# Peptides against a protein of PDB entry 2MBZ, part 82

Target 1, 143 residues: chain A of PDB entry 2MBZ
Amino acid sequence: GINLTPEEKFEVFGDFDPDQYEEEVRERWGNTDAYRQSKEKTASYTKEDWQRIQDEADELTRRFVALMDAGEPADSEGAMDAAEDHRQGIARNHYDCGYEMHTCLGEMYVSDERFTRNIDAAKPGLAAYMRDAILANAVRHTP

## One batch from the design tools (peptide; made by RFdiffusion4, then SolubleMPNN)

Design b2_p21_8_s2 (from b2_p21_8, 7 letters changed)
Fold by OpenDDE base, seed 2:
Structure b2_p21_8_s2 (fold): chain B 143 residues (1-143), chain A 21 residues (1-21)
Amino acid sequence: as target 1 above (143 residues)
Amino acid sequence: SRALKRAAGALAAASAFALPP
C-alpha cells in the first residue's frame, strides 16, 4: 500500500484513505497489467509525490467545474483537453492509459456510485461531465 | 474545500486503484 505514516496520510488525503480499498482493488484488478504497473511505480512514491498527485487531481477538478459553470459542452476543446490531461496524468503517475482504458474509467465514474458520489461532491454531474469529455477526447484521437 | 479535496482524492484513487476489466 501507500507507505506513509498515518499522520502523513492524513496530511495528504485527509478523510480519504485509499488503502482502505486495497483488498477490493487486489481482488478486482490484481491480475491486470495496470495494477502491476501501478504497484511498481508507486512503491517508491514519497509524501511529496502523493501530494503532487492530489494537487494535479484537484486542479483538474477545478478545471472541469469551471468548464461546467461556463456552460462549455463536454465535447468542447477545453473539456477534451482537460480529459487528455487527466489521461496523461494517469499514464505518468500510475499505469499506461490509452484512450480505450480511459473511456472505461470514465464509465466507471458514473456506474460506481462510490466514485459518482465522491466526484459529484465538487459539483453535481461532474462525473458524467468527465465521462463525456473523456469519451469525446477519445473519439477525436481515433481517426 | 472539503468537497474538492474529496473529489481530488476520488480522482486520484480512481487513477491509482480503479481499473476496467
Scores: peptide ipSAE 0.079, ipTM 0.736, DockQ to the pose 0.640
Fold by OpenDDE base, seed 1:
Structure b2_p21_8_s2 (fold): chain B 143 residues (1-143), chain A 21 residues (1-21)
Amino acid sequence: as target 1 above (143 residues)
Amino acid sequence: SRALKRAAGALAAASAFALPP
């Protein structure tokens, strides 16, 4: 799993432990290219690397919340740009993430109650807003 | 905030570990 001490994991992730999903992920996707890419990339990550990833995710969350608070639709330029940054962050840090993969992740955000609950903790409806922005971003990048 | 921290964690988990069914 994540190669951090319990203390370091708490410093970075707090009460949330990503490693709690390790067995389920291996069972469902252990034979996929995305899984292999993620395991290979993250094996060398330091505490500082994981902290950077958390900071990026935190900033992105703030952007989406601000857009929602401003009443911007999920298919606005601002929302689609935030979705694009999210996709690129996944591609940079974990595995190749095309627009189809990204839309599948967006659908999971609203269909898996574990993700919906965690995401909507920042703002009710955030998971659905992100899903819609992800879909809109994929559409605008389709010829 | 704590809520935002959990959301960030969820996004990181989705990026690192979650894949489409």
Scores: peptide ipSAE 0.073, ipTM 0.734, DockQ to the pose 0.610
Fold by OpenDDE base, seed 5:
Formats: structure tokens, C-alpha cells, sequence
Structure b2_p21_8_s2 (fold): chain B 143 residues (1-143), chain A 21 residues (1-21)
């Protein structure tokens, strides 16, 4: 999994332990290209790399929350741009993420209670807002 | 905030480890 000391993992992830999902992930997606790409990329990640990824996720969360607080629709340019940045972040850090894959991830955010609960901890309805923005962004980029 | 950190963790988990069903 993530090759950080317990102390480093706590500094980066806090009480959230991504390695708790390692077995489930391997069982569900161990034979996919996305899984292989992610394992290959993250194998060389340092504490600083993981911290950067967390910082990017934090920034994205704050951005979406701010859009919601401002009353911006999920299909606004601002929300769709945030969704696009999210997609590109996945592609850069983990695995190739096209619009179809991104849409599927968005659906998972609202259908898997584990994700919904964790995401909505920042703001109720955030997962649904992100899903809608992801879908809208995919639609505008569909020929 | 702790809430944002948990949200970031969820996003990281989705991006890094979880794939669509």
C-alpha cells in the first residue's frame, strides 16, 4: 500500500486510512488498467507527494463549497470547471480518467454511503453537487 | 478543518483507490 510510516500517514491523512480499502480495491479492480496505472504511479510517491494530493483535494473541496454557498448551479461554468480540474487531477496523479469514467465516479459519490458521508462532512449535499457538476462537464465535452 | 480533511480523504480514496462499479 502506501509506504509511509504511521506518523507520516497520520500527518497526511489524519484518522482516514486509505489502506483499509486495499483488499476491497484489489478484489474489485485488481485486473483493470486503472488499478495498474495507480499502483505504478503511487509506488514512488513520497510523503510530500501525498501531501500535495491531499492539498489539491482540500482546495477542490473548498472551491465546490464556495460555489454552493454562492448559489451557483452545478451546471454553471464555475462548477463545471471545478469538475474538469478534478478529472485532470485524477488523470495526473492516478490513472487515465475520461469523461465516462469521471461520470461513473460521480455516481459512486452518491450511491456509496461511505463516500457520501465523508464528502458531505464538508457540506450537506456536496457529493450530489459534485456528481451533477461532473455530469454537466462531461456533457459539454461530448461531441 | 476536520470536515474538509475527511472530504479530501474521500476524494483521494475515490481518485486513487476506488473505481466505478
Amino acid sequence: as target 1 above (143 residues)
Amino acid sequence: SRALKRAAGALAAASAFALPP
Scores: peptide ipSAE 0.077, ipTM 0.738, DockQ to the pose 0.608
Fold by OpenDDE base, seed 4:
Structure b2_p21_8_s2 (fold): chain B 143 residues (1-143), chain A 21 residues (1-21)
Amino acid sequence: as target 1 above (143 residues)
Amino acid sequence: SRALKRAAGALAAASAFALPP
């Protein structure tokens, strides 16, 4: 799991505990390359590393919300660029994330109610907007 | 905001642990 004390975890993640899903993730994807890469990368992460990841996620969430509030389509350059940054962030911090992988994650955001609920807490429909932006970004980068 | 923090946490968790079926 995440190598932080309960206090540190609270400081970084608040009431949200990613470790609550550790067993499920291991059971479903423990034999995948992505899982192995993520475990390897994150094993050395400090509190500061996790905080940086949270800050990046915060910024990205704000960008998508702002795009939605402005009425920008999910296939706008702004929305697709935000999706690209999301993909690259996953690649830097967790595991190799190609466009196919990214679209699968986007689909999970709208198909798994746990993710939908958490994402849409920022703004109703945000998960669907992100999914659509992810798909559009994947399409424009796929020859 | 608290809502944004929860969303960010979900995104971070998804990035860290969420994988394709």
Scores: peptide ipSAE 0.075, ipTM 0.734, DockQ to the pose 0.632

Design b2_p21_8_s3 (from b2_p21_8, 6 letters changed)
Fold by OpenDDE base, seed 3:
Structure b2_p21_8_s3 (fold): chain B 143 residues (1-143), chain A 21 residues (1-21)
Amino acid sequence: as target 1 above (143 residues)
Amino acid sequence: SRANRRAAGALAFASAFDLPP
C-alpha cells in the first residue's frame, strides 16, 4: 500500500483520493501476482517517489492530448511510443506489464465508466485514443 | 488543473492497482 501520511497523500494526490479505490482494488485483485508485486515495490516508496509517478502520468496524459490535438492517429509512431512509455512506466514502478496485460488495461479504460470519465476529464475520447494506441503498440511488438 | 490531476491519478492507479481479471 501507499506508505504516506494523510498530509503527504494530500500533497501528492490532491483531489484524487486513492483511498476510494484501495478497498475495491484489494477485493478484486488482492490475490493476483501483479497486485503483490505492486505492493512489494511501492512499500518503500517515498512521497517523492509517488510525486514522480504522478508527474510521469501527467506528462503522459499531456503527451496523448497533444497527439490528439495534432490529429495524429492512435497507430502513429508518436502515439505508439507514448503507449510504450506507459507500459514501461507500469513495469518500472508497479508490476511486470507485458503487452497482453497492457491491452487489457486499455480495454478497461474504455469499459469501466469510472476510468473513462476520469481519463476523459483531460480530453473527451482520450481513453479510447489511449486504448487504440496501446493496442497498436502491442501489435507492432507481437512477433 | 483539477482535471489533469484526476486524469493523471486515474492512470497511475489504474496501472498500479486496477488489474485485468
Scores: peptide ipSAE 0.064, ipTM 0.733, DockQ to the pose 0.629
Fold by OpenDDE base, seed 2:
Structure b2_p21_8_s3 (fold): chain B 143 residues (1-143), chain A 21 residues (1-21)
Amino acid sequence: as target 1 above (143 residues)
Amino acid sequence: SRANRRAAGALAFASAFDLPP
């Protein structure tokens, strides 16, 4: 679990409580390499580390929203670059994330209504846009 | 904003806590 005090968790995550999903995550993914890598990396994370991760996610969200508002296609260089940054962020902070894994994450964003609802709170259709950008980025890097 | 926090939380959940099928 996340080694923060309840107060720190509230400050960093606010309405999103990752602890409420701990059991589900363990049941679904506990035997995967990605899960083990994430647990190993995050075991030493401070409040500052978690805050940085949240800030990166927020920045990426704003970036995708701006692309959508500008009418940029999801397969534009701007959108694909944002998707690439997202992939690299996952790799740095959590687990090795290749293009195939990233594509699967994108599909989850539109397949799991919990993710779709939360992501689309920033802008309707954002989850689908991200999925499409992730797929486009994967395609361009898999010639 | 609340929307940003929800989106950030969703991405953080996907990245840190959830995995694709």
Scores: peptide ipSAE 0.060, ipTM 0.738, DockQ to the pose 0.613
Fold by OpenDDE base, seed 1:
Structure b2_p21_8_s3 (fold): chain B 143 residues (1-143), chain A 21 residues (1-21)
Amino acid sequence: as target 1 above (143 residues)
Amino acid sequence: SRANRRAAGALAFASAFDLPP
């Protein structure tokens, strides 16, 4: 799993423990390229690396919330750009993430209640908004 | 905020620790 002490994990992830999903992830995706790439990349990550990833995710969350509060459609340039940044962040930090993969992730955000609850904690409907933005971004890049 | 941190964690989880079915 993540090579941090329990205290460091708490400092970075707080009440969210990603290691609680390790078994499920391995069972479902252990034979995929994405899983392999993620394990290879993250094996060298420091506490500071994980903190940066959390900071990026937090910033993205705030950005989407701000777009929603402003009434911007999920297929607006701003929302699609935020979705693109999300996709690129996954690619940079974890595994190659094409638009099809990204769309599937977006669908997971609204179909898996665990993700929906956690994401919508920031703002009700955020998961659905992100899914729609991800889809719109994929469409504009796949004419 | 606490809510934002949970959401950030969820996104990180989706990106790093799970894949779509």
Scores: peptide ipSAE 0.058, ipTM 0.734, DockQ to the pose 0.612
Fold by OpenDDE base, seed 4:
Structure b2_p21_8_s3 (fold): chain B 143 residues (1-143), chain A 21 residues (1-21)
Amino acid sequence: as target 1 above (143 residues)
Amino acid sequence: SRANRRAAGALAFASAFDLPP
């Protein structure tokens, strides 16, 4: 799990507790390469590391929300660039994330109500917008 | 804000811990 004190976890994650899902994640994905990579990488993460990850996620969220508010299509250059940054962030911090994997994650954001609800807390429809941007970005980067 | 932290956390969680079926 995340090697932070309860207080540190609250400071970084607030009301969202990723450890609540540890058992489910292990049961569902414990045998995947992505899980192993993520577990290995994050094992050494400090509070500062986790905070950076949260800051990156927050920045990305703000970018997508701004794009939506501006009426930019999910397949706009700006939206696709945000999606690319998201993919690269996953690859850097957690596990190898190709475009196919990324599109699958995007689909999960809209198919799992838990993710949809939590993502859309920033703005209704954000999960769907991200999914579409992720798909568009994948298309432009693959033959 | 609390909402922002929750949203950011959710995105991080989706990216870090959960995978598509």
Scores: peptide ipSAE 0.052, ipTM 0.730, DockQ to the pose 0.633

Design b2_p21_8_s4 (from b2_p21_8 with A2R E4L K6R A15S)
Fold by OpenDDE base, seed 2:
Structure b2_p21_8_s4 (fold): chain B 143 residues (1-143), chain A 21 residues (1-21)
Amino acid sequence: as target 1 above (143 residues)
Amino acid sequence: SRELRRAAGALAFASAFALPP
């Protein structure tokens, strides 16, 4: 679990409470290597580590929104680079994330309405845009 | 904004705790 006080959790995560999904995550993916890797890495994370992760996600979200607002295609270099940074961030912070894994995550963003709704809170269609960028990035790295 | 923070949080934890089927 996240080793933060309730106050620290509120400061870092605010309106998004990760604890509400802990049981579901364990039930769905508790036996996967990715889950084990993530639990191992995050076990030592401080408040500052979690804050960094949130900041990275915030920056990435803003970046994708800006790309959409600019009318950049999801298969543009800018969008694919943002997707690549997202993939690398997952690998750095949580678990090994190859292009196939990343593509599956992208599909989840549009297939699980909870993720779609939460992501699209920043901008309608953001989840689909991210999925498309993730797929394009995977394709360009799988010649 | 609240919406952006919510989306960022969802994205962060989607990456961290949501795994592909």
Scores: peptide ipSAE 0.231, ipTM 0.823, DockQ to the pose 0.627
Fold by OpenDDE base, seed 4:
Structure b2_p21_8_s4 (fold): chain B 143 residues (1-143), chain A 21 residues (1-21)
Amino acid sequence: as target 1 above (143 residues)
Amino acid sequence: SRELRRAAGALAFASAFALPP
């Protein structure tokens, strides 16, 4: 799926190895529209593209951590805006991501221990904070 | 940091490849 050498993958993703989940992803979501859209879009991605995606994720993570450190509620304008940017990034890079889909992703962040553990590596409770911000953002856009 | 990269990688991967059942 990701056409990078092992060295390039390490440069971009570091300790996180997406390849170890490839089989599970295909098994669980290989028949979804989102999966197909993502595979189609990313088929042409270069190392630079993947690095950009990683940079966007880095920036988003930093924003949420900063919001948490500042004590901003997950339903604050800042947190909801970060969630919206996250949603738009998914739509741009991978697949059509409506607010319902986004809330489902947020729920996965807290229900799948693997994601929770990885996300919370940046800051304990980050996954839950993101989930709440995603939900709040969805609510304000779909009253 | 390593922890930040790990978290960012997880987010990128989740957004790209993981979907709720």
Scores: peptide ipSAE 0.364, ipTM 0.869, DockQ to the pose 0.636
Fold by OpenDDE base, seed 1:
Structure b2_p21_8_s4 (fold): chain B 143 residues (1-143), chain A 21 residues (1-21)
Amino acid sequence: as target 1 above (143 residues)
Amino acid sequence: SRELRRAAGALAFASAFALPP
């Protein structure tokens, strides 16, 4: 799991507690390669590593919100580039993330109400916008 | 903001731990 003290976890993740989902994640995906890769890679992560991951997610969120505010469609180059950066970030930090895997993650953002509520806290419709951008990015890379 | 942090946390967690079926 995340090798941080309770205080460090609070400092990095704030009110969002990833540990509350640990059992569900293990139960549903514990037998997947992605899960094993992520557990192996993150086992050595420091507080600073987790903070960097959180900062990257924050930057990505702000970037998508800005695109939406500017009226850019989800299949714009800007939105697709943001989706690509997201995919590459997953690959660097957690597990091999192809375009099919990425689209599945995008679908989860809109099909799992827990994620939809949390994501859309930043801006209504953000989860759907991200999903659409992820799909568009996948399409342009798999013609 | 708290809302941005909440969303960012959810995205980070989804990428790190929550996987597609």
Scores: peptide ipSAE 0.348, ipTM 0.867, DockQ to the pose 0.627
Fold by OpenDDE base, seed 3:
Structure b2_p21_8_s4 (fold): chain B 143 residues (1-143), chain A 21 residues (1-21)
Amino acid sequence: as target 1 above (143 residues)
Amino acid sequence: SRELRRAAGALAFASAFALPP
């Protein structure tokens, strides 16, 4: 699990409690390479590391919201670049994330109502927009 | 905002824990 005290977890993650998903994640994906890679990388993460990850996600969320507000299509250069940065962030922080893996994540954003609800808290339709941008970015990199 | 933090948290951990089925 995340090597933080309950107080530190609250400070970093606030209302979102990652611990409520830990058991499900382990049950569903505990035997995958991605899970093992993530556990290995995050084992040494400090509170500051987790805060940085949250800040990166915050910035990315704001970026996608701004693109939507500007009326940029999900397959625009801006949206696809944001999706690419998201993919690279996953690779840096957690596990090797190819384009196929990334599209699976995007699909989860719209197929799992728990994630849809949480993501769309920032802006209605954000999860679908991100999924579409992720797919477009994957397509342009796998011609 | 709370909503943004909630979304960012979901995004961060979706990335961390959404693994191939």
Scores: peptide ipSAE 0.337, ipTM 0.864, DockQ to the pose 0.621

## One batch from the design tools (peptide; made by RFdiffusion4, then SolubleMPNN)

Design b2_p22_1_s1 (from b2_p22_1, 7 letters changed)
Fold by OpenDDE base, seed 5:
Structure b2_p22_1_s1 (fold): chain B 143 residues (1-143), chain A 22 residues (1-22)
Amino acid sequence: as target 1 above (143 residues)
Amino acid sequence: SEAAARRRAAGALAFASAYLAP
């Protein structure tokens, strides 16, 4: 699992404990390249590394919320750029993330109620907005 | 609070990025 003390895990993740999903993740994706890459990269991560990842996620959340509040459509340049930054963040921190993979992740955000509930806690409809922006970004990069 | 809501969303995104790949 994540190599942090219980106190450090709480400081970084709060009430969300990624390790509670360890068995499910291994059962569903344990034989994939993405899983292997993620385990290899994160094995050396410190508390500061995980905190950086959370800070990036927080910033992305605020960015998408601001776009929604401004009435920008999900296929706007601003929304698609935010989706691209999200894709690149996954690639940098965890595993290679092409546009097809990214689109599949976007669909999961709206089809898995656990993700939808957590994402929409920031703003109702955020998961769907992100999915649409991810799809639009994939389309513009795969003409 | 708004901060707590953002943290929950960040957790979901982190989980997807770190562990889930369809």
Scores: peptide ipSAE 0.118, ipTM 0.718, DockQ to the pose 0.623
Fold by OpenDDE base, seed 2:
Structure b2_p22_1_s1 (fold): chain B 143 residues (1-143), chain A 22 residues (1-22)
Amino acid sequence: as target 1 above (143 residues)
Amino acid sequence: SEAAARRRAAGALAFASAYLAP
């Protein structure tokens, strides 16, 4: 799991504990290249690394919320750029994330109610908005 | 704030998706 003390985990993740999903993740994805890449990359991560990743995620959430509040379509350049940054962040921190994989993640955000509820805690409909932006970004990069 | 907490929760979940789901 995450190589942090309980105190460090709380400081970084708060009430969310990614290790609570370790068994499910292993069961669902344990035989994938993405899983192996993620385990390899994160094995050396420090508290500061995890904090950075959380900060990036929070920033992205704020960007999407701001776009929604502004009434920007999910296929706007702003929304697609945010989706692209999301994809690149995954690639940098966890595993190679192509556009096809990214669209699959987007679909999971709306198909798994656990993700939907937690994402939409920031703003109702955020998960669907992200999914749509992710798809639009993928389309524009696959001419 | 409550809004900040919700954003953090959403971010954590999004991160969890990246971390936990290929």
Scores: peptide ipSAE 0.120, ipTM 0.712, DockQ to the pose 0.459
Fold by OpenDDE base, seed 4:
Structure b2_p22_1_s1 (fold): chain B 143 residues (1-143), chain A 22 residues (1-22)
Amino acid sequence: as target 1 above (143 residues)
Amino acid sequence: SEAAARRRAAGALAFASAYLAP
């Protein structure tokens, strides 16, 4: 699990507790390379590291919301660039994330109601918008 | 609040990135 005190966890994650999903994640993905890489990378993470990751996620959320508010298509250069930054963030912080892996994550955002509900709390339709941007970004990089 | 909503969304994305894989 995340090696933070309860107070630190609250400061970083607020009401969202990633550790509540630890058993499910291990059961479903414990044998994957992604899981192993993530456990290895995050083992040394400090509160500041987790805060940085949250800050990056916050910024990405705001960026996608702004794109939607501006009426930019999900396959616009701006949206695809945001998706690319998301992919690179995953690769940097958690596990190797190729374009196919990224598209699978995007599909999860709209197929797993837990993610859809949380993502769309920022803006209705955000999960679908992100999925579409992720797919478009993958397509442009895998001709 | 909008800030709280964004925080929840960010948490979901962070969770997906850190813990879930297809």
Scores: peptide ipSAE 0.162, ipTM 0.760, DockQ to the pose 0.636; fails the geometry check
Fold by OpenDDE base, seed 3:
Structure b2_p22_1_s1 (fold): chain B 143 residues (1-143), chain A 22 residues (1-22)
Amino acid sequence: as target 1 above (143 residues)
Amino acid sequence: SEAAARRRAAGALAFASAYLAP
């Protein structure tokens, strides 16, 4: 799992414990390249690395919420740019994330109730908005 | 709280980014 002490994990992730899902993730995706890449890359991550990743996620969440509050369409430049930054963040921190992979993640956000519930806690409809922005960003980059 | 809601959302995204490979 994540190479942090229980105390460090709590400080970084709070009430969300990624280790709760380790077995399920391994069962579902353990044989994928993305899984292997992520495990290899993150094995050396420090508490500060994980905190940075969480901070980036927080910022992205706020950014999408602000776009929604401003009435910006999910296929606006602002929303698509936020989606692109999300994709690049995954690629930088975890595994190669092409536009097809990203679109699959976006679809999971709305099809897996666990993700939908957690994401929409920040703002109702956020998961769907992100999915739509991810799709729009993928389309503009793969004409 | 708003902060807690953001953290939960960030956690979900982090989980997907770190572990999920559809």
Scores: peptide ipSAE 0.130, ipTM 0.733, DockQ to the pose 0.641

Design b2_p22_1_s2 (from b2_p22_1, 7 letters changed)
Fold by OpenDDE base, seed 1:
Structure b2_p22_1_s2 (fold): chain B 143 residues (1-143), chain A 22 residues (1-22)
Amino acid sequence: as target 1 above (143 residues)
Amino acid sequence: SEERARKRAAGALAFASAYLAP
């Protein structure tokens, strides 16, 4: 799991505890390259590393919400750029994340109600908007 | 609050990025 004390985990993640899903994730994806890469990379992460990751995710959330509030389509340059930054963040922090992988994650955001509820807490429809932006970004990068 | 809502959303995204794969 995440190598932080309970206090540190609370400081970084608040009421959300990623470790509560560790068993499920291992059972479903434990044999994938992505899982192995993530576990290896994050094993050395400090509290500051996890805080940075959360800050990046928070910034991304704000960007998408702002785009939605402005009425920008999910296939706009701004939305696709935000999706690209999300993909690159995954690649930098966790595992190699190509466009196919990213689109699969986007689909999960709308197909797994747990993710949908958590994401849409920031703004209703955010998960779907992100999925659409992720798909659009993948399309524009596919010759 | 809006701040708490963003925090929850950020956590969900972080979880997806960190733990889940297709």
Scores: peptide ipSAE 0.165, ipTM 0.775, DockQ to the pose 0.639
Fold by OpenDDE base, seed 2:
Structure b2_p22_1_s2 (fold): chain B 143 residues (1-143), chain A 22 residues (1-22)
Amino acid sequence: as target 1 above (143 residues)
Amino acid sequence: SEERARKRAAGALAFASAYLAP
């Protein structure tokens, strides 16, 4: 699991404990390259690394919410750029994330009710908006 | 609070990106 003390985990993740999903993730994706890459990369992560990742995710969330509030469509340049930054962030921090992989992640955001609920807690429809932006970004980069 | 909601969403996204959909 994540190599943080309970206090550090609380400081970084608050009430969200990613380790509670460790067994499910291993069971479902433990034999994938992405899983192996992520475990290998994150094994050395410090509290500061995890905090940085959370900060990036938080910034992205705010960015998408702002786009929605501004009425920008999910296939706007702004939304697609945010999706691209999300993809690149995954690639830097976790595992190689091509556009196909990214679209699969987007689909999970709307198909897994747990993710939909958690994401939409910030703004209703956010998960669907992100999914649509991810798809649009993938299309423009893989014509 | 809205801030807590955003943090939960950010955490979910971070975790999803890291672990949940390889």
Scores: peptide ipSAE 0.164, ipTM 0.770, DockQ to the pose 0.652
Fold by OpenDDE base, seed 5:
Structure b2_p22_1_s2 (fold): chain B 143 residues (1-143), chain A 22 residues (1-22)
Amino acid sequence: as target 1 above (143 residues)
Amino acid sequence: SEERARKRAAGALAFASAYLAP
């Protein structure tokens, strides 16, 4: 799990405790390469590392919300670039994330109610917008 | 608050990136 004190975890994650899902994740994906890579990378993460990751996620959220508020289509260059940055962030911090993997994650955002509810808390329809941007970005990078 | 809502969304994205794979 995440090696932080309860106070540190609250400071970084607030009401969201990722460790509450540890058993479920292990049961469902414990034998995948993505799981192995993530556990290996995050094992050495400090509070500052986790805070950086949260800051990046928060910034990306604000960026997508701003695009939606501006009326930019999900297949606009701005939205696709945001999706690309998201993909690269996953690859840097957690596990190899190709475009196929990324599209699957995007679909999860709209098919798993837990993610949809949390994402759409920032703005209704954000999960669907992100999914569409992720798909568009994957298409433009697929030969 | 708007900030709390954004933080929850960020947490969800971080969770997906860190723990879940298709």
Scores: peptide ipSAE 0.176, ipTM 0.783, DockQ to the pose 0.630
Fold by OpenDDE base, seed 3:
Structure b2_p22_1_s2 (fold): chain B 143 residues (1-143), chain A 22 residues (1-22)
Amino acid sequence: as target 1 above (143 residues)
Amino acid sequence: SEERARKRAAGALAFASAYLAP
């Protein structure tokens, strides 16, 4: 699990505890390369590393929300660029994330109610918007 | 709280990348 004290975990994640999903994740993805890479990378992460990851995710969320509020379509350059940054962030922090992998993640955002509910807490329809932007970004990079 | 909602969403994305996702 995450090597932070309870206090540090609260500071970084608040009421959200990713370790509560550890068993499910191991059961579903324990034999994948992504799982192994993530475990290897995050094993040495400090509180500052986790905080940075949360900050990046928060910034990306705000960015997508702003795009939606501005009426920018999910296949706009702005939305696709945000999707690309999301993909690259996953690659840096967790595991190799190609465009096919990224599209699979996007589909999960709309097919798993837990993700949909949490993402849409920032703005209704955000998960679907992200999925569409992720798909559009993948298409433009894999013609 | 909008701030709390955004943080929960950010946490969900981080969770997907680090743990839940493939």
Scores: peptide ipSAE 0.161, ipTM 0.774, DockQ to the pose 0.661

